# Peptides against a protein of PDB entry 9IZ0, part 14

Target 1, 345 residues: chain A of PDB entry 9IZ0
Amino acid sequence: ITCLGSNGHTYKQLVKGGNDDLRQDAVMEQVFEQVNGFLRSYRKTSQRNLSMRTYKVIPLALKTGVIEWVQDTIPLGEYLDSAHKVYHPKEWSLSTCRKLIAEKQMEDLETRLKVYDLVCRHYRPVFRHFFLESYADPVQWFTTQTNYARSTAVASVLGHVLGLGDRHGQNILIDKTSGEVIHIDLGIAFEQGKKLPVPECVPFRLTRDVVDGMGITGVEGVFRRCMEFTLETLRREEDSLLSVLEVLRYDPLFSWLISPLRRMKKQKMQLENFNQPESGNITTDASRDPKIQRNNVSGESEAERAILKVRQKLSSTLSVEASVGELIRIAQDPSYLALMFCGWS

## One batch from the design tools (peptide; aimed at target 1 R98 H168 V198 F341)

Design b1_p11_3_s4 (made by RFdiffusion4, then SolubleMPNN; from b1_p11_3, 6 letters changed)
Fold by OpenDDE base, seed 1:
Structure b1_p11_3_s4 (fold): chain B 345 residues (1-345), chain A 11 residues (1-11)
Amino acid sequence: as target 1 above (345 residues)
Amino acid sequence: PFKIYEELLKE
């Protein structure tokens, strides 16, 4: 829809209807706004303008709302698919890579690692070209690449701490003006991504293309340091962050668990991306509703476990540098990336 | 940018 603002400007907005809960997105955006307050209050993060890029979400009902249309953005996955065709026209298609990874999804880790390595050799990183194409001025190029590395660092720490799932290339927007990342579709949080049909094993997305966008230093420099300063800020503001999350514990509209409907939709989308439409009437007999035993884990017990897990991720038992070093290592580990739906790009 | 939401609106 297009809305006329009180300032006389027209704003494009996305109306989301159907089965997706925008309340989850709206709540996570409120948490990010509070965290942005902490990042502005701390000298080390404020001096670098560290923030999680937010967008406005207005839930109208449990399954309906209005989302801000973020202008001048592209999904990371849409850019990468297009750029790979331009810069590496002799390499494998994204569909070929997806097919090969999926065909081995039920195999052992050794077989999955061999297929992941094979895919990586035939699908090379290209995300560096985003900055080279978009910014002819060297100062603008350096500024936007720096903003990308900073924004990705903040999003990586927050994504880990809050246990954000479903961090595929279509749920990460790139701002074409600033180089900042914008995370969308926040309905999988507090490690509920581990309950997807393909479990998420990485703390955040740090694939080869995500690293390639950081330039010649990769993770070493702006990204690592900005992760460290962000984690240092969140550890300092632990009680403030936990107090914000405790308010959500008492929100009767907030779901600490992934909706069964959302799991089924994600399962269908994962399957449909593999099936070219062969016109075969596969009457998938919908009659095998697996009686997921509603283990009567009260929503309160899931909220308490989620908050406890956030506290554990903010623990000062390891240095900030050691904690960030381990997160970066795990996020880049082929043994985890080979298990992901799209860990190669 | 919101293709995922456009697909979700077609169902």
Scores: peptide ipSAE 0.000, ipTM 0.336, DockQ to the pose 0.094
OpenDDE base, seeds 2, 3, 4, 5: peptide ipSAE 0.000, 0.000, 0.000, 0.000; ipTM 0.372, 0.343, 0.359, 0.380

Design b1_p11_4 (made by RFdiffusion4)
Pose (drawn by RFdiffusion4):
Structure b1_p11_4 (pose): chain A 304 residues (1-257, 299-345), chain P 11 residues (1-11)
Amino acid sequence: ITCLGSNGHTYKQLVKGGNDDLRQDAVMEQVFEQVNGFLRSYRKTSQRNLSMRTYKVIPLALKTGVIEWVQDTIPLGEYLDSAHKVYHPKEWSLSTCRKLIAEKQMEDLETRLKVYDLVCRHYRPVFRHFFLESYADPVQWFTTQTNYARSTAVASVLGHVLGLGDRHGQNILIDKTSGEVIHIDLGIAFEQGKKLPVPECVPFRLTRDVVDGMGITGVEGVFRRCMEFTLETLRREEDSLLSVLEVLRYDPLFSWLGESEAERAILKVRQKLSSTLSVEASVGELIRIAQDPSYLALMFCGWS
Amino acid sequence: SATYQEELEEL
């Protein structure tokens, strides 16, 4: 539902009747805003202008809340389906991949990796072409690319820290003229998903297409630097963060999918921010564990 | 979650 504005600008409101965890999304957005404040009160984490982008959430009811449909965007999942066909029509469709993996579900590890390797060899990455031929001449394109890389890196690091759940393309919105990513529908949090009926391996969203969209350079450069600066900044302001997560723990609103998984979850948050391992080594291991095909194969259908 | 459920149905 799109309304005008007194200043003359239209605002789009996405109202949902489905039982999306909009209250959890709201509290998570509050945490994200406070993180943006942390990144604001520092030298390195603000020269890059890095921020985990937040979309305003106004949940009138958990089942029937209303959120801000962000200014003109195309969701990642709804995108690169048309781009896949237009750019690579010869290669296989999502239908062949999907249920072919469906056949993979009951198979062993080697079979799962083999079929995944085959399908991934068939379907070359295509998201790299969104930032080309869409935004503008090169300066704006590069600004948009670095904005996407920064925003996705910060969102991914924060999601790994807070154990964010579903990270399909249907839950990622790319801005357009700016390039900052907006994660949507973050209902599953504090390590909720991996432990699904169907298990997962990847801690944060990192497919082949996503790394292809970061530019010619994969996730080694601006992405890694932004991630590691985010990790160090989050560690430096760790006490305030755990304070925020504690106040989340003691209220019965945040979903942590007497004693609760929330305690163990924040302990794992502390471990993830623990200074025992160098931050650079932590970022390296995170990139490896999110990029390796062995982990990616077991994730789920698609996710090429 | 809806996406996951849809994918489960495909399976």

Design b1_p11_4_s1 (made by RFdiffusion4, then SolubleMPNN; from b1_p11_4, 7 letters changed)
Fold by OpenDDE base, seed 4:
Structure b1_p11_4_s1 (fold): chain B 345 residues (1-345), chain A 11 residues (1-11)
Amino acid sequence: as target 1 above (345 residues)
Amino acid sequence: METIEELLKEI
């Protein structure tokens, strides 16, 4: 829809209807705004304009809401698929890579590593081209690439700390004007991504293309330093952040658990991305309802576990540099990336 | 360039 603002400007808005509870997205956006407050208050982060890019979410009902249409954006995955076809037209298709990873999903780690390496050799990174294509001016190129590395660093730390899941290339938008990342579909948080059919094993998305967008320094430039400053800020503001999360513990509208419906929808989307329908009527007889044993883990016990896990991630037992170093290592480790739905790009 | 099917036999 397009809304006319009281300022006379027209705003595009996405009306999302269906099975997605936008309340979780709205709450996570509120958490990001609080974190942006901390980043603005801390000298090291403020001097770099470090922020998590946010968007407006207005839940209208359990299954309906209005989302700000973030103008001048592209999904990372959409850009990468398009760019890969242009820059590497002789390499494997994204569908081929997905198929191979899927076919070996139930195999051992050694087999999955071989498949991942094979896919990586036949699907090279291209995300550097986003900046080279979009910005003919060298200053604008450098600025936008720097903004990308900064925003990715903030999002990576927050994604780890809050346990954001489902960070696939369609849930990460790139702002074509600023180069900043915008994370969308925030309905998988507090490590609930580990409960997906393909468990998320990395702390945040730091795939080869995500790194390729950082330019010649990769992770060893602006990205690492901005992760360090962000984590240092969050450690300083631990009690403030935990207090924000404790308010959510008592919000009866906030779900600390992935809804069974959202889990099933993500499961279907994962499976449907493997099955491009060659036209064949498979009447799957939907008649085996597995009795999901509702382990009556009180929502309170899951909130407590989630908050405890956030506290553990903010622990000062390791230096900021050591903690960031380990996070970057794990996020780039082939042994974890090979286990992901799309760890190669 | 090995076929995808040849590469799949090595895995």
Scores: peptide ipSAE 0.024, ipTM 0.722, DockQ to the pose 0.038
OpenDDE base, seeds 1, 2, 3, 5: peptide ipSAE 0.000, 0.005, 0.022, 0.012; ipTM 0.288, 0.391, 0.676, 0.423

Design b1_p11_4_s2 (made by RFdiffusion4, then SolubleMPNN; from b1_p11_4, 7 letters changed)
Fold by OpenDDE base, seed 1:
Structure b1_p11_4_s2 (fold): chain B 345 residues (1-345), chain A 11 residues (1-11)
Amino acid sequence: as target 1 above (345 residues)
Amino acid sequence: MDVIKELLEEI
């Protein structure tokens, strides 16, 4: 829809309805706004303009709401698919790579690693070209690439701490003006991504293309240092962050669990992204909504477990540098990336 | 307000 604002400007909005609960997205955006408060208050983060990019989410009903349309953005996965066709026209298509990985999804880790390595040799990173194409001025190029590395670092730490899942390239937008990342579809949090049909095994998305966008320094430059400053800030503000999450524990509308329907929808979308449509009408009569007796006792225990995991991830048992070093190592480990949806790109 | 209400009455 397009809305006329009180300022006389027109705003494009996304109406989302049917099967998606937007209350989780709205709550995660509120948590990000609070974290942006902490990042602005701390000198090391404020001097670097470290922030999580946010957008407005207005839940209107249980499965309907309005989302701010983030202007001048592109999905990372859409850019990458187009750019690979331009820069590497002799390499494998994204569909070929997906098919080969899917055909081996049930095989042992060694076989999956061999196929992952094979895909990686025939599908080289291209995301550096986004900055070279979009910004002809060297100062703008450097600024936007720096903003990308900064925003990706903040999003990586927050994604890890809050256990954000389903971080595939279609759920990560790039702002064409600022170079910043914007994470969308936040309805998989608190490690519920590990309960997906293809489990998310990394702390955050740090694929070869994500690193390629950081330029010549990769993870060892702006990215690592901004992760360290972000984690240092979140550890300092642990009690404040936990207090915000405790308010959500008492929200009777907040779901700490991925709904069975959302899990099934994500399963179907994962399978449909593997199958080009051979027309087979399987009418599955989905007309029996099982009255889910909400055992309220299960919700409170999942909220407590979620908050406890956030606290554990903020622990000072390891230095900030050691914690960030381990997170970067795990996020780039081929043994986990080979298990993921599109872990090569 | 009214367009959002109409869209909510159609779902």
Scores: peptide ipSAE 0.000, ipTM 0.384, DockQ to the pose 0.028
OpenDDE base, seeds 2, 3, 4, 5: peptide ipSAE 0.000, 0.000, 0.000, 0.000; ipTM 0.376, 0.358, 0.340, 0.298

Design b1_p11_4_s3 (made by RFdiffusion4, then SolubleMPNN; from b1_p11_4, 7 letters changed)
Fold by OpenDDE base, seed 3:
Formats: C-alpha cells, sequence, structure tokens
Structure b1_p11_4_s3 (fold): chain B 345 residues (1-345), chain A 11 residues (1-11)
C-alpha cells in the first residue's frame, strides 16, 4: 500500500498477510532500538555511528501487519545474482550452484566440502562492485563501504547474540544511499535457525560476497574493530539487554519457537529454490489450523533457555578480541558454510 | 578532512 504521511510524503508500506507472525519482527526491532541506545551511549561506538538499521513493523493481527518499506534498498541476493551475470558471465549460474549443492545435501561432509569448493571456484565474489558502480566519488565510495562494514559488524554481533536465523541474501537489504545493511524477516531468533530444514550452523552470515563488500581489508579492517566495540558495549549493557528480553518472556504474543507452519514454508521455499519452477498450480487448501495447545509451561522454559544462551554469549570468559576472532573464524569456516543454504555467496 | 578522521578512528 502507499500511505500519505502527515508531512505530505508518500510512504510505501508492505502489507504482509499469511502464516508469518510479524510480532516477532516488531519485538526484534524494539530490541534493536534499545541496543542502538546503548551504542549511542559509548564513545567507541557513538564516534563511529554504530547502529542496527531498523524499520517500523506494526502487527495488526496474529498473521497480518504493516511493514515499513525501506526506500532505496536492494536485497543482497538480488544484487549478487544480477552482478554475477554482469561481471562473471562465463561462470556458473546461481541456479547451477544451488542444484549442485542440493544434489549433495544428503552426502557426507567431505563430499559436501568438495562440491562447495567446486561451486566457489565457479562462482566468484562480486559484491565489491556494488560500491564501485554506485559511487563515482571516492569519498562517497569510501564512506559507503565503511558504513557497510560497520553496519554488517553490528548486525553480525546482534545476530549472534540474539541467535537470528534465516539470514539468506533476500533477508539482508543494502541501502543504496548509505551502504548500510538492513536485516528483515526477523521471525527466526534465539537459535531457531538450527531447527530449519537446512540448519544454520554459523553465528552470522559472513560468506565470500559479504566479505568482498568490505573491500581490500576484508574482515581484518573496520569490520573486526566494529564487532569488538559492539560486543564490548553489549557486555557492559548485559543486564539492561537481559531485562528487555525478560519482558518478552511474559509477552503471550511472543513466540520463542519457530512455528511448524513457518518451518514447513521455509522447507518448501528451500526446495523450490533447488528445483526449477515447473508451473504446477497445487492449490493446497490448508484450512485446518491444528489447535496448537500452547502449553504455557513449554514457552516459559524455552524463553528461559533463550535468555540463558544470550547471557552465555555475553560472557566475559574470553576477551572481546578473542570472542570476535572465534566468531569470525566459525562464520567463515567451510565445514559450516558447505552445510548451509547458499553458504558460498 | 572527514575521510582522514574516519581513517584515524579505524587505526
Amino acid sequence: as target 1 above (345 residues)
Amino acid sequence: MEVLEELLKEL
């Protein structure tokens, strides 16, 4: 829909209806706004304008809401698919890569690593070109690439701490004006991504194209330092962050678990992305809502486990630098990336 | 100047 604001500006808004609960997205956006408050309060993060980019989510019902359309954005995955066709027209298509990974999904890790390496050799990173194409001025190029690395660092730490899942290239927007990342579809949190049909085993998305966007320094520049400052800030504000999450424990509207329907929908979309669309209208009349007896006792125990995991991730047992170093290592490890949906891009 | 200040923040 398009709404006219009281300021005379027209705002495009996405009306989302269906089996996705936007209350999770709205709550995660509120958590991000609180974290942005913490990031503004500390000199190291404030001096770098470190923030999680947020957007407005208004739940209207259990399965319906309005989402702010983030203007001047493109999905990372949409840009990458287009850019690969331009910069590497002799390399494999995204469809070819996806097919080869899918065909080996049930094989051993060694076989999957061989296919991952093969795909990586035939599908080279291109995301550096986003900044080179979009910004003819060297100052704008540097500023936007820096903003990308900064925003990706904040999103990576928050994504890890909150256990954000389903971080595929369509759920990560790039702001074409600022270069900042915007994470959308936040309804998979608190490590529920590990319960997807293809489990997410990395702490955050740090694929070859994500790193390529950081320029010549890769992860060892702005990105690492901004992760360290973000994690340092979150550790200092641990009690404040946990207090915000504890309020959600008592929210009867918040779901600490991925719904079976959402899991099935994600399974179907993953399978459809592996199989070319043969045009078969399967009208599945899914008009039987199984009365999910929410055993309130199971929800509270899952909330407590989720909060405990957040606390464990904020533990000062390791230095900030050591913790960030390990997170970066795991996020780039081929043994995890080869197991993931689109772990090569 | 801003680019130099940003570079000096990352060093």
Scores: peptide ipSAE 0.023, ipTM 0.662, DockQ to the pose 0.015
OpenDDE base, seeds 1, 2, 4, 5: peptide ipSAE 0.000, 0.000, 0.000, 0.007; ipTM 0.387, 0.383, 0.395, 0.442

Design b1_p11_4_s4 (made by RFdiffusion4, then SolubleMPNN; from b1_p11_4, 10 letters changed)
Fold by OpenDDE base, seed 3:
Structure b1_p11_4_s4 (fold): chain B 345 residues (1-345), chain A 11 residues (1-11)
Amino acid sequence: as target 1 above (345 residues)
Amino acid sequence: MSVIEELQKLI
């Protein structure tokens, strides 16, 4: 929809309805605003303007709401598919790569690694070109690439700490003006991405194209340093962050678990993206809402486990540098990326 | 901001 604001400007808004619960997205955006408060209060992060980009989500009902349309953005996955056709027209299509990975999904790790390596040799990174195409001025180019590395670092730390899932290239927007990343569709959090049909095994998305956007320094430049400063800030503000999450424990509307319906929808969308023929009308008569006897006991135990896992990720047992080093290593490890959907891009 | 001012924020 398009809304006329009280300021006389027109705003595009996304009305989402049907089977998606926007309350999780709205809550995660509120958590990001609180974290942005911590990042602004700490000298090392405020000097670098470190923030998680946020957008407004207004839940209207259980499965309906309004989302702010983030202007001047493009999905990372949309850019990468388009750019790859331009810069590497003799390489494999994204659909070919996806098909090969899917055909080997049930095979052993060694076979999946061989297919991952094969795909990587036939699908080279292109995301550096986003900055070269979009910014003719060298200062704007450098500033936007820096903002990309900074915002990706913040999103990577927060994504790990909060256990954000479903971080595919369509759920990551790039701001064409600032170069910053915007994470959307936040309804998979607290490690529920591990419960997807294709489990998320990495702490955050740090694929070859995500690294290619950081320029010549890759992860060893701005990105690593900004991850360190972000994690240092979150460790300092651990009790404040945990107090924000404890409020969600008592929200009867918040779900610590991925709904079976959302899991099935994500499964179907993954299968459709693999061009697998629809094996059968499972007319699951979804009219039997299984009376979610929300065993309140199960919700509280999952909330407690989620908060405990956040606390564990904020532990000072390892230095900030060692913790960030291990996160970067795992996020780039082919043995994890080969197990994931689109782990090469 | 100059490239130098942005580089100074990276250090």
Scores: peptide ipSAE 0.012, ipTM 0.415, DockQ to the pose 0.015
OpenDDE base, seeds 1, 2, 4, 5: peptide ipSAE 0.000, 0.000, 0.000, 0.000; ipTM 0.355, 0.338, 0.251, 0.358

Design b1_p11_5 (made by RFdiffusion4)
Pose (drawn by RFdiffusion4):
Structure b1_p11_5 (pose): chain A 304 residues (1-257, 299-345), chain P 11 residues (1-11)
Amino acid sequence: ITCLGSNGHTYKQLVKGGNDDLRQDAVMEQVFEQVNGFLRSYRKTSQRNLSMRTYKVIPLALKTGVIEWVQDTIPLGEYLDSAHKVYHPKEWSLSTCRKLIAEKQMEDLETRLKVYDLVCRHYRPVFRHFFLESYADPVQWFTTQTNYARSTAVASVLGHVLGLGDRHGQNILIDKTSGEVIHIDLGIAFEQGKKLPVPECVPFRLTRDVVDGMGITGVEGVFRRCMEFTLETLRREEDSLLSVLEVLRYDPLFSWLGESEAERAILKVRQKLSSTLSVEASVGELIRIAQDPSYLALMFCGWS
Amino acid sequence: SIKELVNEHLS
């Protein structure tokens, strides 16, 4: 539902009747805003202008809340389905991949990796072409690319830290003229998903297409540097963060999918921010564990 | 949501 504005600008409101965890999304957005404040009160984490982008959430009811449909965007999942066909029509469709993996579900490890390798060899990455031929001449394109890289890196590090759940393309919105990414529908949090009926391996969203969209350079450069600066900044302001997560713990609103998984979850948050390992080594291991095909094969259907 | 996610994974 799109309404005008007194200043003359239209605002789009996405109302949802489905039982999306909009309250959890709201409190997560509050945490994200406070993180933006942390990144704001520091030298390195603000020269890059890095921020985990937040979309305003106004949940009137958990089942029937209303959120801000962000200014003109095309969701990642709804995108690069048309781009896949237009750019690579010869290669296989999502239908062949999907249920072919469906045949993979009951198979062993080697079979799962083999079929995944085959399908991934068939379906070359295509998201790299969104930032080309869409935004503008090269300066704006590069600004948009670095904005996407920064925003996705910060969102991914924060999601790994807070154990964010679903990370399909249906839950990712790319801005357009700016390039900052907006994660949507973050109902599953504090390590909720891996432990699904169907298990996962990847800690944060990182497909082949996503790393292809970061530019010619994969996730080694601006992405890693932004991630590691985010990790160090989050560690330096760790006390305030755990304080925020504690106040989330003691209220019965945040979903942590007497004693609760929230305690163990924040302990794992502390471990993830623990200074025992160098931050650079932590970022390296995170990139490796999110980029390796062995982990990617077991994730789910698609996710090429 | 979980159900939809699981179904998406199985599909």

Design b1_p11_5_s1 (made by RFdiffusion4, then SolubleMPNN; from b1_p11_5, 7 letters changed)
Fold by OpenDDE base, seed 4:
Structure b1_p11_5_s1 (fold): chain B 345 residues (1-345), chain A 11 residues (1-11)
Amino acid sequence: as target 1 above (345 residues)
Amino acid sequence: RIEDLVKLKLE
């Protein structure tokens, strides 16, 4: 939809109709705006204009809402698939890589590491080219790459702290004007990504392509330092952040749990991304309804566990540098990335 | 808004 604003500007808006509850996205965007307040208040983060990029979400009903169409963006995964075909036309397709990882999904860690390494050798990083091809001016190139590293650092810390899941390349937009990342589809939070059919085991997305976009320094320099400043800010504002989350505890419309329907939808999307339609009637009799034991864990007990887990992530037991160092290590660890749905790019 | 609810909880 295109709406004319009261200011005479036309705004493109995405009407998302479907089974996705946009209320979770709208709540997470409000949490991000609060965090952006903390980042603006703290000298080390404000001096760097550190923020989580937000977008406007207006939930209209349980299954419908208006999302701001973020102009001048591209999904990271769309760019990477396109760029990989251009820069590495002799390497494996994304579909081949996905297939090989899926075929070994139930195997041991050693086998999964071997296939991950094999995929990595046949699907090299390309995301540095986004900045090189999009910005002919060296100052603009440097600025946008710096903005990318800063934005990714904020999103990585905040994504870890809030336990944001489903951080695949289609749920991360790149702003082509600023180089900033915009996280979308925020309905998997508070470590509910660990309840997906392929459990998320990394704190945030820091795959080889995410790192390649940071330029020659990789994670060292801008990214690491901006993670440190962001985490330092969030630790200082722990009580404020927990107070924000405690308000959500009493919101009867906020779900601390991934809905069974959303889980099934994400499961189907994970499976359908493996099934290119070869025209073969594989009637996979999906008749084994795994009795999802609805452990009647009260929504309150899940909210309490989620808030406790946020508090634990903000713990000052380790230095900011040590905590960030460990997060970066885990997020890049092949033993975790090999377990991911798409850990190679 | 979360901001208004946070204010109401901190007051």
Scores: peptide ipSAE 0.029, ipTM 0.668, DockQ to the pose 0.019
OpenDDE base, seeds 1, 2, 3, 5: peptide ipSAE 0.026, 0.026, 0.023, 0.028; ipTM 0.628, 0.672, 0.661, 0.672

Design b1_p11_5_s2 (made by RFdiffusion4, then SolubleMPNN; from b1_p11_5, 6 letters changed)
Fold by OpenDDE base, seed 1:
Structure b1_p11_5_s2 (fold): chain B 345 residues (1-345), chain A 11 residues (1-11)
Amino acid sequence: as target 1 above (345 residues)
Amino acid sequence: KIKRLVELKLE
């Protein structure tokens, strides 16, 4: 929809209706706004303009809301699919890569690693070309690539600390003006991604294409340093961050658990990517409701567990540098990426 | 109602 603002400007907005609860997105955006306050308060983060890019979310009902249309953006996955066809027209299609990984989902780690390495050899990184194509001026190129590495570092730390899930290339937007990342569809948080049909094994998305966008220094430049400064800031503001999350503990509208409906929707989306329509009427007799044993873990106990896990991730038992080093290692480890739905790009 | 709520949160 297009709305006329009080300032006389027209704003495009996305109306999301259906089965998705935008209250989780709205709450996570509020947490990011508070964290952006902390990042502005500390010299090391403020001097670099470190922030999580936010978008306005207005929940209107349990399953309906208005989302800000972020202008001049593209989904990372849409850019990568298009750019890969241009720069590597003789390599495998994204659909071929998805099929091969998915055919091996039930196999052992060794078999999954072999298929992952095969896919990686036939689907090379291209995301560096985003900056080379979009910015002809060397200063603008350097600035936007730096902004990308900075925003990715902030999002990586926050994504780990808050346990953000479902971080596939369609849920990460790239701002074409600034080079910054914008994370969308925030309805999988507090490690609920581990409860998906394909469990999330990485702390944040740091695939080969995500690294390729950082330029020649990869993770060892702006990205690592900005992760360190962000984590240092969050450790200093631990009590403030936990206090913000405690407000959500008492919000009866906030779901600390992934809904069974959202699990089923993600399961269907994973299965529908396998079925080209061979017309086989499998009447799945819808009469076997799996009695999901409602382990009556009160929503309060899940909130408490989530907050405890955030506190554990902010622990000062390791240095900031050691903690960031381990996160970067795990996020790039083929043994984890081979287990992901799309860990190769 | 929706239009007015959107206006109030964009300010």
Scores: peptide ipSAE 0.000, ipTM 0.391, DockQ to the pose 0.023
OpenDDE base, seeds 2, 3, 4, 5: peptide ipSAE 0.000, 0.000, 0.000, 0.000; ipTM 0.390, 0.384, 0.401, 0.373

Design b1_p11_5_s3 (made by RFdiffusion4, then SolubleMPNN; from b1_p11_5, 7 letters changed)
Fold by OpenDDE base, seed 4:
Structure b1_p11_5_s3 (fold): chain B 345 residues (1-345), chain A 11 residues (1-11)
Amino acid sequence: as target 1 above (345 residues)
Amino acid sequence: RVEELVKLKLE
């Protein structure tokens, strides 16, 4: 929809109707605004204008809401698919890569690593071209690439700390004006991504294309340093952050668990992304209801575990540099990326 | 300004 603001400006808004509870997105956006407060208060982060990009979410009902249409954005995955066809027209299609990874999903790690490496050799990074093609001015190019690396660093730390899942290329928008990342569809948090049919095993998305967008230094320099400053800020504000999360513990409307319906929807979307419709009636009789043993884990016990896990991620047992170094290592580790739904791009 | 931006990128 397009709304006319009281200021005479027209705002595009996305009305999301469906089975997704936008309250989770709205709550995560509120947490990000609080974190942005911490980032503004701390010298090392404020001097760099470090922030998590937010968008307005207005939940209207259990299954409907208005989301701010983030203007001048493109989904990372949409850009990458398009750019890969342009810059590497002789390489494999995204669908071919997805198929090969899926065919080996149930195989051992060694087999999955071999297929991941094979896919990586036939699907090279292209995301550096976003900055090169979008910005003819070298200063604008440098600024936007720097903003991208900074924004990605903040999002990576927050994504890890809050255990944000479902960080595929369609859930990460790139602002074409600033180069900043905008994370959307925030309903998989507190490590609930590990409960997906393809478990998420990386702390955040740091795939080859995500790194390629950082330019010649890759993860070194801006990205690493901004992760360090962000994590340092969050460690300093641990009690403040935990207090914000404790408020959510008592919110009866906040779900600390991925809903069975959302899990099934994500499962279908994962499967449908593998099945291009070859016009063959595969009546997959979905009549095997896996008895989801509702372990009556009280929502309170899950909230407590989630908050404990946030606290553990903010632990000062390791230096900021060591913690960030390990996170970057794990996020780039082929042994983890080979296990992902799309770890190659 | 570029040197300050580079410095802010390296710090």
Scores: peptide ipSAE 0.020, ipTM 0.422, DockQ to the pose 0.015
OpenDDE base, seeds 1, 2, 3, 5: peptide ipSAE 0.000, 0.000, 0.000, 0.000; ipTM 0.324, 0.355, 0.322, 0.330

